# Designs tried in a protein design run: peptides against a protein of PDB entry 5T59. Part 75

Target 1, 112 residues: chain A of PDB entry 5T59
Amino acid sequence: TTPTMQSTSLLTEHLGYPPISLVDDIINAVNEIMYKCTNAMEKYLMQRNIIGKKDFSDEIKIGTAKLESLLENSVDKNFDKLELYVLRNILSIPSDLLEENRFRLLHHEKLV
Target 2, 90 residues: chain B of PDB entry 5T59
Amino acid sequence: EHIRFQRLVQVCNKALEESIRKLQSWEKIHECFPNYGQTREGIENLTVCQQQVIKLWSNLSRVEFDAIFHERSIEEKLNQLDDLINKARS

## One batch from the design tools (peptide; made by RFdiffusion4, then SolubleMPNN)

Design b2_p17_5_s2 (from b2_p17_5, 8 letters changed)
Fold by OpenDDE base, seed 5:
Structure b2_p17_5_s2 (fold): chain B 112 residues (1-112), chain C 90 residues (1-90), chain A 17 residues (1-17)
Amino acid sequence: as target 1 above (112 residues)
Amino acid sequence: as target 2 above (90 residues)
Amino acid sequence: KKEELLEKLKEIIEKLK
């Protein structure tokens, strides 16, 4: 097996779930939070859309959409980095241990 | 001794902080509402809105991420992993 | 299989002490 596959298998057994599942939970959560925030923003401003007999509803809708897009882009960028870091540096098994394990497993297979 | 869980918390906080950075800019907020933000009342509304959103972001993320970490028992599992690795390198 | 592999890994770690 490849070191990556071996690491994933070992960590899955240790964790009780694949390492990627943790990252998925985190990303799903932040996405949900993101849309809750932008929705709250829009609703708050839409309740205050008329100032001095002027209706700013259209501007508010466009503006909140722009902010949502801005936040989406930032979330995607930063949590992609997070995913890579977590999977490579936190949820990882040192290569020396993987190599040793591989060596012994191969030896065992030859004896059986 | 135990470092992996601490790192996880740190990188999560960093990602959350960097993600909300643009919304912390008053200039970015105002430019999205150029006419609305020219009124006194509009400025007041935007100010409150900005503060509330940032607070909501922080509070929701803390609650949800802690729930995930608990559900996945990740602190315990990462500590165990650290212990195993440290034993091998000692 | 995975459980067995994990046990082998643990054994290796103990031997490296």
Scores: peptide ipSAE 0.050, ipTM 0.891, DockQ to the pose 0.037
Fold by OpenDDE base, seed 3:
Parts: sequence; structure tokens; C-alpha cells
Structure b2_p17_5_s2 (fold): chain B 112 residues (1-112), chain C 90 residues (1-90), chain A 17 residues (1-17)
Amino acid sequence: as target 1 above (112 residues)
Amino acid sequence: as target 2 above (90 residues)
Amino acid sequence: KKEELLEKLKEIIEKLK
């Protein structure tokens, strides 16, 4: 089920932060790691760019860029799925409890 | 009894594994370096590079994600949530 | 406000037990 405003509010209070903040931390972290990895790969190969009499610098730059793009696309796809799953299934409150809470709140308002 | 944090760890691991899957393919790596990979030294360098990047990916992700989970106290919070919900359904 | 709602939710959960 889709998260509700009420669920978000309750979870925010429970967690001390909005549920989306956790996901943001995760996504930001993996993006940083991704670029560290691709940068390391490029640097490693560029230090080994000459084999025999041939300079493969241009090929290395193009190749690493292609791999970076490939990794970027995969990260985006998989962590978008992660975001949806976490917010829907992990950081969630069952609807029956939300409905019950709403009912009790309405009852309280009638008494006041 | 406690399931939410376990699921969080599982989906994180899955996302990380699936994200690096294509870099684990030697064929894809080689395709990006068609001429470089035709040399013996090039193949050796690419092999080492591939292995190191995958290890770096795994190690960095473990450290960073654990740090996030700790800073957000997410295991404790999710366990508490599980307990509350389980009590209601018992 | 939100804390109060959370407490009410907890109370509901306890009553459902």
C-alpha cells in the first residue's frame, strides 16, 4: 500500500526524522561510492596506459566513461526500487492501525 | 519476531549486488577496451582493475551503510515498530 | 502534536493485544 500522510507523520515522530531521510542517506552514499569506484578504475588504468609503443589513454578514458554510465544506470534503477520498497513495506504502519487511530481521534474530538 | 531491519539489510544488499552485476561481467569490461584488451598486459591490468573495483564497492558500501544505520538508530527503531505491531496482532 | 498521536497509536496497539 502507498504511504499516507498520517503514516509519515507518525513514523517521523517515532524515528526522529522523516522516513525519506534514511533513503536519501543511502542513495547519496551509494552515489558517492559509485564515483569513487569509477575514478579509481580510471586512475589505475591511466597509470598503465602505455603498452609497448602504444598509448591507450584515449581508449581508457572512453572505456571508463562507458562503464561509469553503465553503473550509473544500474544504480539508479536498483535504488529507485529500493526506495519504493523501503517506504512501502519497511517504514510503514499497517492501515488497520491507522484507521483505528483515526477513529479514536475523532472520538476524542467529540468529547472535547 | 523482528523482521523489518532484516528486510532492510536484505534489500540494501540486493540493490548493491544488482548494481555491480554488469561490472562483474568480463565480457562487458573487455568490450569497453577492445584494443587494450587485445594485449596480454592489458588483459592483466583489466583483470586486476575489475577485481579491485568490485572489492572497493563491497567494502565501501558496507562501511557507509553501517554508519548510516547506526547514525539513524534504524535497527532499534524498526525493532520497536515490529514489537508494537506484533502486540496489536497477538 | 505528533508525539501525542504516536502515544495514542501505542495505546491502541496495547488495547488490541
Scores: peptide ipSAE 0.053, ipTM 0.890, DockQ to the pose 0.038
Fold by OpenDDE base, seed 1:
Structure b2_p17_5_s2 (fold): chain B 112 residues (1-112), chain C 90 residues (1-90), chain A 17 residues (1-17)
Amino acid sequence: as target 1 above (112 residues)
Amino acid sequence: as target 2 above (90 residues)
Amino acid sequence: KKEELLEKLKEIIEKLK
């Protein structure tokens, strides 16, 4: 179930920030870490690109690019799942409470 | 009593673990460097590289995620949310 | 106001006890 506007508002007040902001921080962090890892890998291998009389620079560049793509796809897949889970199951308000809140709000509006 | 923060940590760890899974495969690493990996030195370099990148992944993620959780006070906030909900259920 | 919504939520929770 997709979070409601009401749930988002209540959680934003409780957290001091929108729930999505936490997810954004996590996603941004893992992306940064991902590229740091792939960059480190490329640099490490490029410092060791010559074995004997053969230069493997081109192969290293292609290979590290492939690994980066592989990691990127995995990160996207798994952290998309994380986003959905966090927003729906962790940063969530039970539906019965939301329904009760709606009831009270409607009642209040009728009296005002 | 408090379950939401624990679940957050668990799902983060799972996502991190599953994301790095393919890099933990020596076969996949070797496939990306078919000629380089046919040399003794190349194999050694790739082995060290693989181990180091996995360690870097783990260490950086731990530091950064803990920082995020602290900055967002998420453990406290989720515990409070649990308490409120549990109070309603009891 | 969002602050008011939070208080309402707390009140609802208390009522459900």
Scores: peptide ipSAE 0.062, ipTM 0.893, DockQ to the pose 0.039; fails the geometry check
Fold by OpenDDE base, seed 4:
Structure b2_p17_5_s2 (fold): chain B 112 residues (1-112), chain C 90 residues (1-90), chain A 17 residues (1-17)
Amino acid sequence: as target 1 above (112 residues)
Amino acid sequence: as target 2 above (90 residues)
Amino acid sequence: KKEELLEKLKEIIEKLK
């Protein structure tokens, strides 16, 4: 099930930040790492762009761009799954506890 | 007893591993550099490049994710969450 | 209303402790 507003609020109080913030940090980090990796690849190969009498600079640029795209797609897919899993299964409060406590609070309010 | 943080680490590692999977394929790498990869020197360069990128991916992710986990105190917070839930059910 | 809800949630957390 999807996280409730109640769960989110409680977790925010507990964590000191919204649960989604952790996921955002993770996703931002991996994106940064991804581009660092692809940039490093391009730079490495561009330093080795000439073999014999042939200049492979254009091929290297195109090739690294293709690899970057492949990596981007994979990152997006896998970390979307991660986001869902984390928010639903890790940063979550069991519904039964939420219901019980809510009931207690409502009962208390009626008595006051 | 404490399971949430462990699961967080596991899912992160899985996502990272699955994400880099395609770059681990030599065939895919070679396909991106069809002429370059037909030369001996090109193959050597691509091989080293592939290995280095994978290592870089692993190292950077480890460092950055650990930093995030530390900054967010997530292990402690998740352990506390586990404890709170367990206590409530006892 | 938001503040009231927040207080209620805080109470829930305290009860869980």
Scores: peptide ipSAE 0.034, ipTM 0.883, DockQ to the pose 0.046

Design b2_p17_5_s3 (from b2_p17_5, 8 letters changed)
Fold by OpenDDE base, seed 2:
Structure b2_p17_5_s3 (fold): chain B 112 residues (1-112), chain C 90 residues (1-90), chain A 17 residues (1-17)
Amino acid sequence: as target 1 above (112 residues)
Amino acid sequence: as target 2 above (90 residues)
Amino acid sequence: KTKELLEKMKKIIEELE
C-alpha cells in the first residue's frame, strides 16, 4: 500500500504536521550525529598524530575521510529504508478509514 | 493494542545499528590506517577511538531521537491512531 | 529545550575528546 493524498491530509490534520516532517527530523538528526562522530574521531586522532618521529597527519585525514564516506553510505541506505517503512506502515491509514463514512471518526475525535 | 510507536522505535534502532556496523569492524578501521595501525601506540589509539565513537553514536542518537519524539508528541499521536483504527474495525 | 539538548551533546562529545 502506498500513501495517498487523502491519507497524507488526514495524517497531517491528526499529527499537526505532515508525516514526512517526522522523517525529515530523524534523517537530519542522524546526519548531524554522523558529522559529529567523524569530526570527533578525526580530532581525537589528530591529537595523537605523532608516533615516535613520524607524523601521521595525512594518513589520519585520509583515513577518517574514508570512514566518513563509508558511514554516510550506510546511513543513506538504512534510513532510506526507514523512511519507506515509516511512511508506508507506521504513519499510514488503512483503506477502510479512507471511505467517506469513516472520515467522521477522525473528525469526531478532533472535535471531542 | 498500541503497536505503531514500538515499531517506530524498533526500526529507528535497527537503522542506527545497521548504519554503524562498518565502524564496528576492526578490520575496516585498520584498513583505513595501514601505517598508523602498524605501530603499537597507533593500535591503542584506534582501539580507544573506535570504542568511543560507537559510544558517542549510541548516546547522541538516543538523546536526539527522544527529543524529536517528544517534540512531535509521536507516541501519543500514534497511540491515538491505533485507537482510531481499532474503533473503525469494530 | 534546545539549549539543554545542546549542552548534553557537548558533554558527551567532550568525553571522547
Scores: peptide ipSAE 0.132, ipTM 0.914, DockQ to the pose 0.021
Fold by OpenDDE base, seed 3:
Structure b2_p17_5_s3 (fold): chain B 112 residues (1-112), chain C 90 residues (1-90), chain A 17 residues (1-17)
Amino acid sequence: as target 1 above (112 residues)
Amino acid sequence: as target 2 above (90 residues)
Amino acid sequence: KTKELLEKMKKIIEELE
């Protein structure tokens, strides 16, 4: 089910940070990695842009841009799914623990 | 007993693998460089480039994600969460 | 720690080049 305000509060207390912060770190990291990869690809090929006295610089730039776009779309799609899954199924509190008695248990464990 | 962190690692790996899937297609790579890829040397360069980029993707993601997991103490926290849930259900 | 991580990343990138 969809995370509740209560669940978010409890998890924030347990984790020491909001659950979404972990997801944000992951997504930011993969985006950085993505652009490092595409940049490396372009630089590698641009160092090898001349073959048989022909300059393929323009084609390389266009081609790498296409690959970057392709990778961007794939990353966005797959990590949106990841975000949903993590927040819904991993960083979640079962309904039975959201009851009053179970709520107290979590707070008690934090104090002990 | 402890399942949440395992699932986190699993879903991260899946997302990374699915994201790089298109770049693993030689056909797709070649299509982006139609004239460059018609030369022998161009094909060789593209082949090496493809292999190395995939390697870079894998290595960087491993290092960065492990760092995040460590900084957030997520394995410990998720294990504790599993324990709390199991205790509550006992 | 961040500096060390960056250095590791740089080494990986250099291996690609």
Scores: peptide ipSAE 0.118, ipTM 0.912, DockQ to the pose 0.021
Fold by OpenDDE base, seed 1:
Structure b2_p17_5_s3 (fold): chain B 112 residues (1-112), chain C 90 residues (1-90), chain A 17 residues (1-17)
Amino acid sequence: as target 1 above (112 residues)
Amino acid sequence: as target 2 above (90 residues)
Amino acid sequence: KTKELLEKMKKIIEELE
């Protein structure tokens, strides 16, 4: 079920921020963590790039780049799923409640 | 009675675990460093590197996500949402 | 408007207790 404008507005007032803002924070955080991890990996290996008389710097750079791409693709896939789930199933107002409240609010406004 | 925040934590953990899964494969790591990984020292370095990255991933994600949840007061807000929905259905 | 609506909804829900 896709979130409605009404649901989003109500949740924004309840939360004090739009529901998407929470997801944005999560995604931004994991992206930052991801690049910190890959950067740390590259730096660690580049400090150990010479084995014997051989310099493996080029191989390390290529290899870490491949791992970064792999991790990036996985993060994108899994956190896209997370975004959809959170917005549809966690930060959501059941349609039956919305309908009931709409009916009651309209009835109340007519009486007052 | 309160289920939404628990679900949020669960799906966050799942996304994090699934994202790092391929880096947990030694075979996948080794394939990225075919010549470096043919040396004894290279294998040792890659092993330590893999373990450290996974730990860094787990530790940073825990700290950052907890900070987000606190700053957004999301546990309290989701509990309140659960309460409202449950009351409406009573 | 939305804030007011939210408060009204909360009150209605509380009446169902």
Scores: peptide ipSAE 0.020, ipTM 0.877, DockQ to the pose 0.036
Fold by OpenDDE base, seed 5:
Structure b2_p17_5_s3 (fold): chain B 112 residues (1-112), chain C 90 residues (1-90), chain A 17 residues (1-17)
Amino acid sequence: as target 1 above (112 residues)
Amino acid sequence: as target 2 above (90 residues)
Amino acid sequence: KTKELLEKMKKIIEELE
């Protein structure tokens, strides 16, 4: 079931922020981590670019770029799935509770 | 009783694991460095690089995701959500 | 907290290098 405006509003009130904000934080974090990893990999190999009398700098640059692209694609795919799952199944309110009674409980807990 | 936060952690771990899966393949890494990987020294460097990157991925993700969960108080909020739902159904 | 997190990340990266 796709999240409704009502559920989003209720969850925003409960969380203190929109549910999507959590997902955004997660995705931004993994993207940053991804580029840190690929950058570290490139730097590590570039420090070891010469073997014997051969310079492999160009191959290393191309190779690390390919790995970065591969990782980017995988991250995008898997975290798109994560976003969908989190918003639909974790940060969600069952439809049978999307009534006035659920809303009352939320307000009650907030005041206690 | 409390299930949502556990599920969140599980799906995050799964996404991270699946995302790094291709870098865990030696074959795929070697394919990106066909000539470099034909040297003994190159193979050694790639092997170490692969292991370190995977470790870095795991460590950074753990630190960052835990920080996010803390900053968003998501465990507490999800537990409360579970409680509210359970209470409403009882 | 952000500063602390950044420092932790830097240490991890330095370990790799």
Scores: peptide ipSAE 0.132, ipTM 0.914, DockQ to the pose 0.022

Design b2_p17_5_s4 (from b2_p17_5, 10 letters changed)
Fold by OpenDDE base, seed 1:
Structure b2_p17_5_s4 (fold): chain B 112 residues (1-112), chain C 90 residues (1-90), chain A 17 residues (1-17)
Amino acid sequence: as target 1 above (112 residues)
Amino acid sequence: as target 2 above (90 residues)
Amino acid sequence: KMKELLEKMKEIIEKLK
């Protein structure tokens, strides 16, 4: 189920930050790590670009770019799934409790 | 009793593992460097590179994610959430 | 206000015991 505005508000107060902020931190971190990895790979191979009399610099640049794209696509797919799962199943309040809360709050407001 | 934080760790690990899966394939790596990988030295370099990248991925993700979890106090907050829900259903 | 709502929620949860 999709998180409600009410659950988001309650969780924000409980956490001290919006639930999405945690996911944002995770996604930003993995993206940074991803580019560090691909950059390291390119640098490592570019330091070893000449074998015999042949210079493989162009092939290395193209190859590392392909691997970067592959990794980017995989990261995007898997962490989109992660985002949905975290927000819906981990950082969530059961609907029955939300309904009960709304019911009791409305009743209280009517009496006050 | 406390399950949400464990699930968070599990889903993070799964996402990280699945994301790096294709780079763990030697075939995929070699296909990106068809001529370079036809040389003995090239194969050796690619092998070391692949292993190092995977280790770097694992180490950096562990450090960074633990830092995030600490900064956000997420284990404590999720445990508290579990406790509240469990109390309501007991 | 959100703090108050959270406290109310906690109270409701306690009543569901």
Scores: peptide ipSAE 0.022, ipTM 0.882, DockQ to the pose 0.038
Fold by OpenDDE base, seed 3:
Structure b2_p17_5_s4 (fold): chain B 112 residues (1-112), chain C 90 residues (1-90), chain A 17 residues (1-17)
Amino acid sequence: as target 1 above (112 residues)
Amino acid sequence: as target 2 above (90 residues)
Amino acid sequence: KMKELLEKMKEIIEKLK
């Protein structure tokens, strides 16, 4: 099943915010964490760039960039899947509750 | 009875684990630093860096995701949603 | 070396708490 406008409206009323807002928070958070991790790694290694009178700064910069790219691709892939799953299977309302007689249930519960 | 929040946590954990998996591979790390990793000291530095970055990833994710879940009251809201659905089906 | 990295990472974590 695919999320409908009706489902989104009902969930927004129930949650107090649109369902997509939760997913956005999660994705924004993991992206921030990702760059903090890669930045920390680069800084750590750049402080240890000279070994045996040889400067490995260029190799460190290239290597950390490769790792960052690898992590970015993995994060994008896995959290795109997460977004689809959450919106379709977790933040969803079954079709039987979207019927006219059941539609009022969520509204009624908020008023009582 | 209450299943939606549990599923949310599970899916988040899975996405985090799958995302960091390649960084858990020493081979992948070493391939990015072929000459640096040929030195004893370089290997030591990379080993420490790999281990601690993975820990940082895990710890930061836990703190930030818990904060999001709290701010959005998502456990309570999802439990209520489960209850409403179950009531409607009874 | 390890202590230095750990300290920096702990600092970041504490700022987020």
Scores: peptide ipSAE 0.097, ipTM 0.903, DockQ to the pose 0.016
Fold by OpenDDE base, seed 5:
Structure b2_p17_5_s4 (fold): chain B 112 residues (1-112), chain C 90 residues (1-90), chain A 17 residues (1-17)
Amino acid sequence: as target 1 above (112 residues)
Amino acid sequence: as target 2 above (90 residues)
Amino acid sequence: KMKELLEKMKEIIEKLK
């Protein structure tokens, strides 16, 4: 068993779920929040789309879409980094322990 | 002694902060609404909108992430992991 | 199987104290 596979298996048993599931929950949540924020922004401004005799509806729609894209790109970048960090440094088992476990298990297998 | 959960919270907060950073720029907000933002009323609306969105971002993320951490019992599980590792290295 | 492995791991860790 590869260290990564072994670590994942052990952590899954410990957590009661695969480590990736936690990250998935986090990412799904932030995406939902992101779209709620941009939707709220659009609705707020669209309720205030007329100033004087001018209708800014088209500009508001385009502008909000641009902000959504900007936020989306930033979320993707930062939470990709988060995913890597969490899986490698937080939800991880030190290699020395994995090696020791492997050694002991192999010894046990030979005795049985 | 227990460090993993603290690190998880820190990196989550960092990711959230960096993600909203660009929306905190008034210049970037104004650039998206060049004509609307030339009016006094438009500037006022954009200012309020920006503040509300940032607040909404912060509040929703706090509530949702705390819910996830609770549902996954991640603090307890990470503390247990720390304890096991510390025992092995002591 | 995985549960057993986890228990063995815990035992090993205890022995390393």
Scores: peptide ipSAE 0.030, ipTM 0.884, DockQ to the pose 0.037
Fold by OpenDDE base, seed 2:
Structure b2_p17_5_s4 (fold): chain B 112 residues (1-112), chain C 90 residues (1-90), chain A 17 residues (1-17)
Amino acid sequence: as target 1 above (112 residues)
Amino acid sequence: as target 2 above (90 residues)
Amino acid sequence: KMKELLEKMKEIIEKLK
């Protein structure tokens, strides 16, 4: 099932924020972590770029860029799946609760 | 009774594990540094780098995701959602 | 080498807290 406008509104009221905001926080966090990891790797290797009499700086830059791209692609793929799953199956309201007579349940809980 | 938060944690962990999978492959790492990895010292550097980056990935994700979950009060909110749904079905 | 990278990791983690 796909999230509806009604479910989004009800969940926003319940959560205090739109459901997508949680997903955005997660995705933003993993992106930040990703670049911190790749940056750390590049910096570490660039400090060790000379072995013997050979400078491997260019190879290190290219190699770390390739790894970054691989990681980016994997993050995008897996967290797109995560977003879909979270919004559809976790931050979701069953259809039976989306009827007029059921809306009062969420409001009632706020009053108690 | 409460299932949604557990599922959230599970899918987050799965996404993180699958995302770092390729970096866990020594072969993939070595392929990116074909000449550097032909030296003894290069292999040593790559080995240390690979291991520690994976640890960094794990540690940072744990800290950041826990912070998000806390700031958003998501465990409490999801538990409440489960309770509401269960009450409606009864 | 290992110690150096570990120290950097710790610094990054502390900044994120």
Scores: peptide ipSAE 0.103, ipTM 0.904, DockQ to the pose 0.017

Design b2_p17_6_s1 (from b2_p17_6, 8 letters changed)
Fold by OpenDDE base, seed 5:
Structure b2_p17_6_s1 (fold): chain B 112 residues (1-112), chain C 90 residues (1-90), chain A 17 residues (1-17)
Amino acid sequence: as target 1 above (112 residues)
Amino acid sequence: as target 2 above (90 residues)
Amino acid sequence: MEELLEKMKKIIEKLKE
């Protein structure tokens, strides 16, 4: 068993779910929040689209879309880093423990 | 002694903070609405909008992430993991 | 068959001896 596979198996048993599931929940949540924020922004401004005799509806739609893209790119970048960090450094089993476990388990299997 | 859950919270907060950083820039907000932002009323609306969105971002993320952590029992599980590792190294 | 987590716990306890 590879260290990664072994770590995943042990953590899955400990957590009751695969480590990646936690990260998926986090990412799905932030994406939902992101779109709620941008939608709220658009709606707020569209309710205030007319100033004087000018209608800024088109500018508001375009501007909000640009902000959404900006936020989306930032979320993707930062939460990709988060995913890597969490899976490698938080939801991880130290290699020395994995090696010891492997050694002891192999020895046990030989005795049985 | 217990460090993993603290680190999880820290990296989540950092990711959230860095993600919203660009929306905290008034210059970037104004650039998206060049004509609208030339009016007094437009500036006022954008200012309020920016503040509300940032607040909404912070509040929703806190509520949703706490819910996830609770549903996954992650604090307890990470503390247990720390304990197991510490015992193995002692 | 014994669960992996339980096996690991046993190994850790043995290392403490």
Scores: peptide ipSAE 0.036, ipTM 0.884, DockQ to the pose 0.033
Fold by OpenDDE base, seed 4:
Structure b2_p17_6_s1 (fold): chain B 112 residues (1-112), chain C 90 residues (1-90), chain A 17 residues (1-17)
Amino acid sequence: as target 1 above (112 residues)
Amino acid sequence: as target 2 above (90 residues)
Amino acid sequence: MEELLEKMKKIIEKLKE
């Protein structure tokens, strides 16, 4: 079930921020962590690039780039799924409740 | 009674675990360093590197996600949402 | 004026009484 405008408004009021803002924080955080990890990996190996008389710098750069791409693709895939799940199943209000409450609120406002 | 925050934590952990899966494969790591990984020292360095990056991934994600959850007061807010829905249905 | 969510909560509580 796709979130409705009404659901988003109510949740924004309840949370103090739009539901998507939480997801954005999570995604931004994991992206930052991802690049910190890949950078650390490259630096670690580049400090150990010479074995015997052979320099493996080029191989290390190519290899770490490949691993970064793999991780990036996996992060994108899994956190896209996370976004959909959170917005649809966690930060959500049941449709039957929305309909019922909307009716009651309208009725109440007519009496005031 | 309170289920939404638990689900949030679960789905976050699942996404993190699945994302790091490829880096947990030694075969995949070795494929990226075919000549480097044929040396004793290279294997040792790759092994340590793999272990360290996985630990870094786990530790940073734990700290950052907990900070987000705290700053957004999401556990309290989700519990309140559960309570509201339960009251409405009773 | 009360916010929508707060109004909703009050209505729900009144219905339970």
Scores: peptide ipSAE 0.036, ipTM 0.883, DockQ to the pose 0.031; fails the geometry check
Fold by OpenDDE base, seed 3:
Structure b2_p17_6_s1 (fold): chain B 112 residues (1-112), chain C 90 residues (1-90), chain A 17 residues (1-17)
Amino acid sequence: as target 1 above (112 residues)
Amino acid sequence: as target 2 above (90 residues)
Amino acid sequence: MEELLEKMKKIIEKLKE
């Protein structure tokens, strides 16, 4: 089953915000964390770029860039899966509650 | 009875764990620094860097995700949703 | 070797406040 407009409307009313907003917050947060991590790695190693009179700055820059790309790809893949799962299985309303009689129940609870 | 918030936490933890898995591989780290990693000091630096970055990833994720969940009141809202569904089915 | 650790601690403390 996929999210419907009706489900989205009901959940928005219940949550006080659209379901997608929660997912957006999560994804934005992990992206920020990701770049903080990769930046920290680069800075740490660049402070230790000279060993035995040899400068490894170029290798460090290339290496950290590779790790960043690796992490980016993994984050994208795994959090795309998360988005689909959350919207379909967690922030969802069963079809039986989307029927006319059950639709009223959610609205009624807000008023009482 | 209440299952949706638990599932949300589980899925978030899984996504975070799977995302950082490649950085947990020493082989992957070393491959990115083939010459630097041939030195004793280089190995030591990479080891410390790897360990600390993984900790940073874990700690920042915990703090930020908990903040999001609190700001969105998602545990309460999901519990209420579970209750509504259960009531409707009774 | 603890420079990164110290930076991490500072970031975490700021986020908790």
Scores: peptide ipSAE 0.100, ipTM 0.904, DockQ to the pose 0.016
Fold by OpenDDE base, seed 1:
Structure b2_p17_6_s1 (fold): chain B 112 residues (1-112), chain C 90 residues (1-90), chain A 17 residues (1-17)
Amino acid sequence: as target 1 above (112 residues)
Amino acid sequence: as target 2 above (90 residues)
Amino acid sequence: MEELLEKMKKIIEKLKE
């Protein structure tokens, strides 16, 4: 289930930041790491692009690009799942508490 | 008693592991460099490259994620959340 | 008006009673 506005508000107050901000940090970090890894791979191989009389620069560029795409797709898939899981199951308020909160808030508003 | 932070670490590790899974396949690596990988030196270079990238992935993710968790005080906050929920249900 | 977190804490205390 999708987190409610009430849950988000409560958690934001508790955390000092919106729950989504944590996920954003994680996703931004892994994306940065991903490109650092692919860049390092390309640079490493490009420094070793000539074997014998053959220059493999073009093949290396194409190959590393393919691996980058592969990694990007995998990161996107797995961290989308992570986002949903974290927001729904880790940074979540039990429904019974939310319902109780709503009940008491309504009761208080009626009395005031 | 405290389970949410452990779950966070677990799902992060799982996502990282699954994301790098295909790069751990020598077959996948070799397929991207069909001619380069037909040379002895090429195979050696690809082997070292693969190992280094995987290590880099692991090391960078550990450092960066720990930094995020610290900056967000997430372990403390999740433990507090667990405590609140447990109190309500006891 | 008390903060949302404080309200939640109060609710929790009442639930355990």
Scores: peptide ipSAE 0.059, ipTM 0.887, DockQ to the pose 0.035

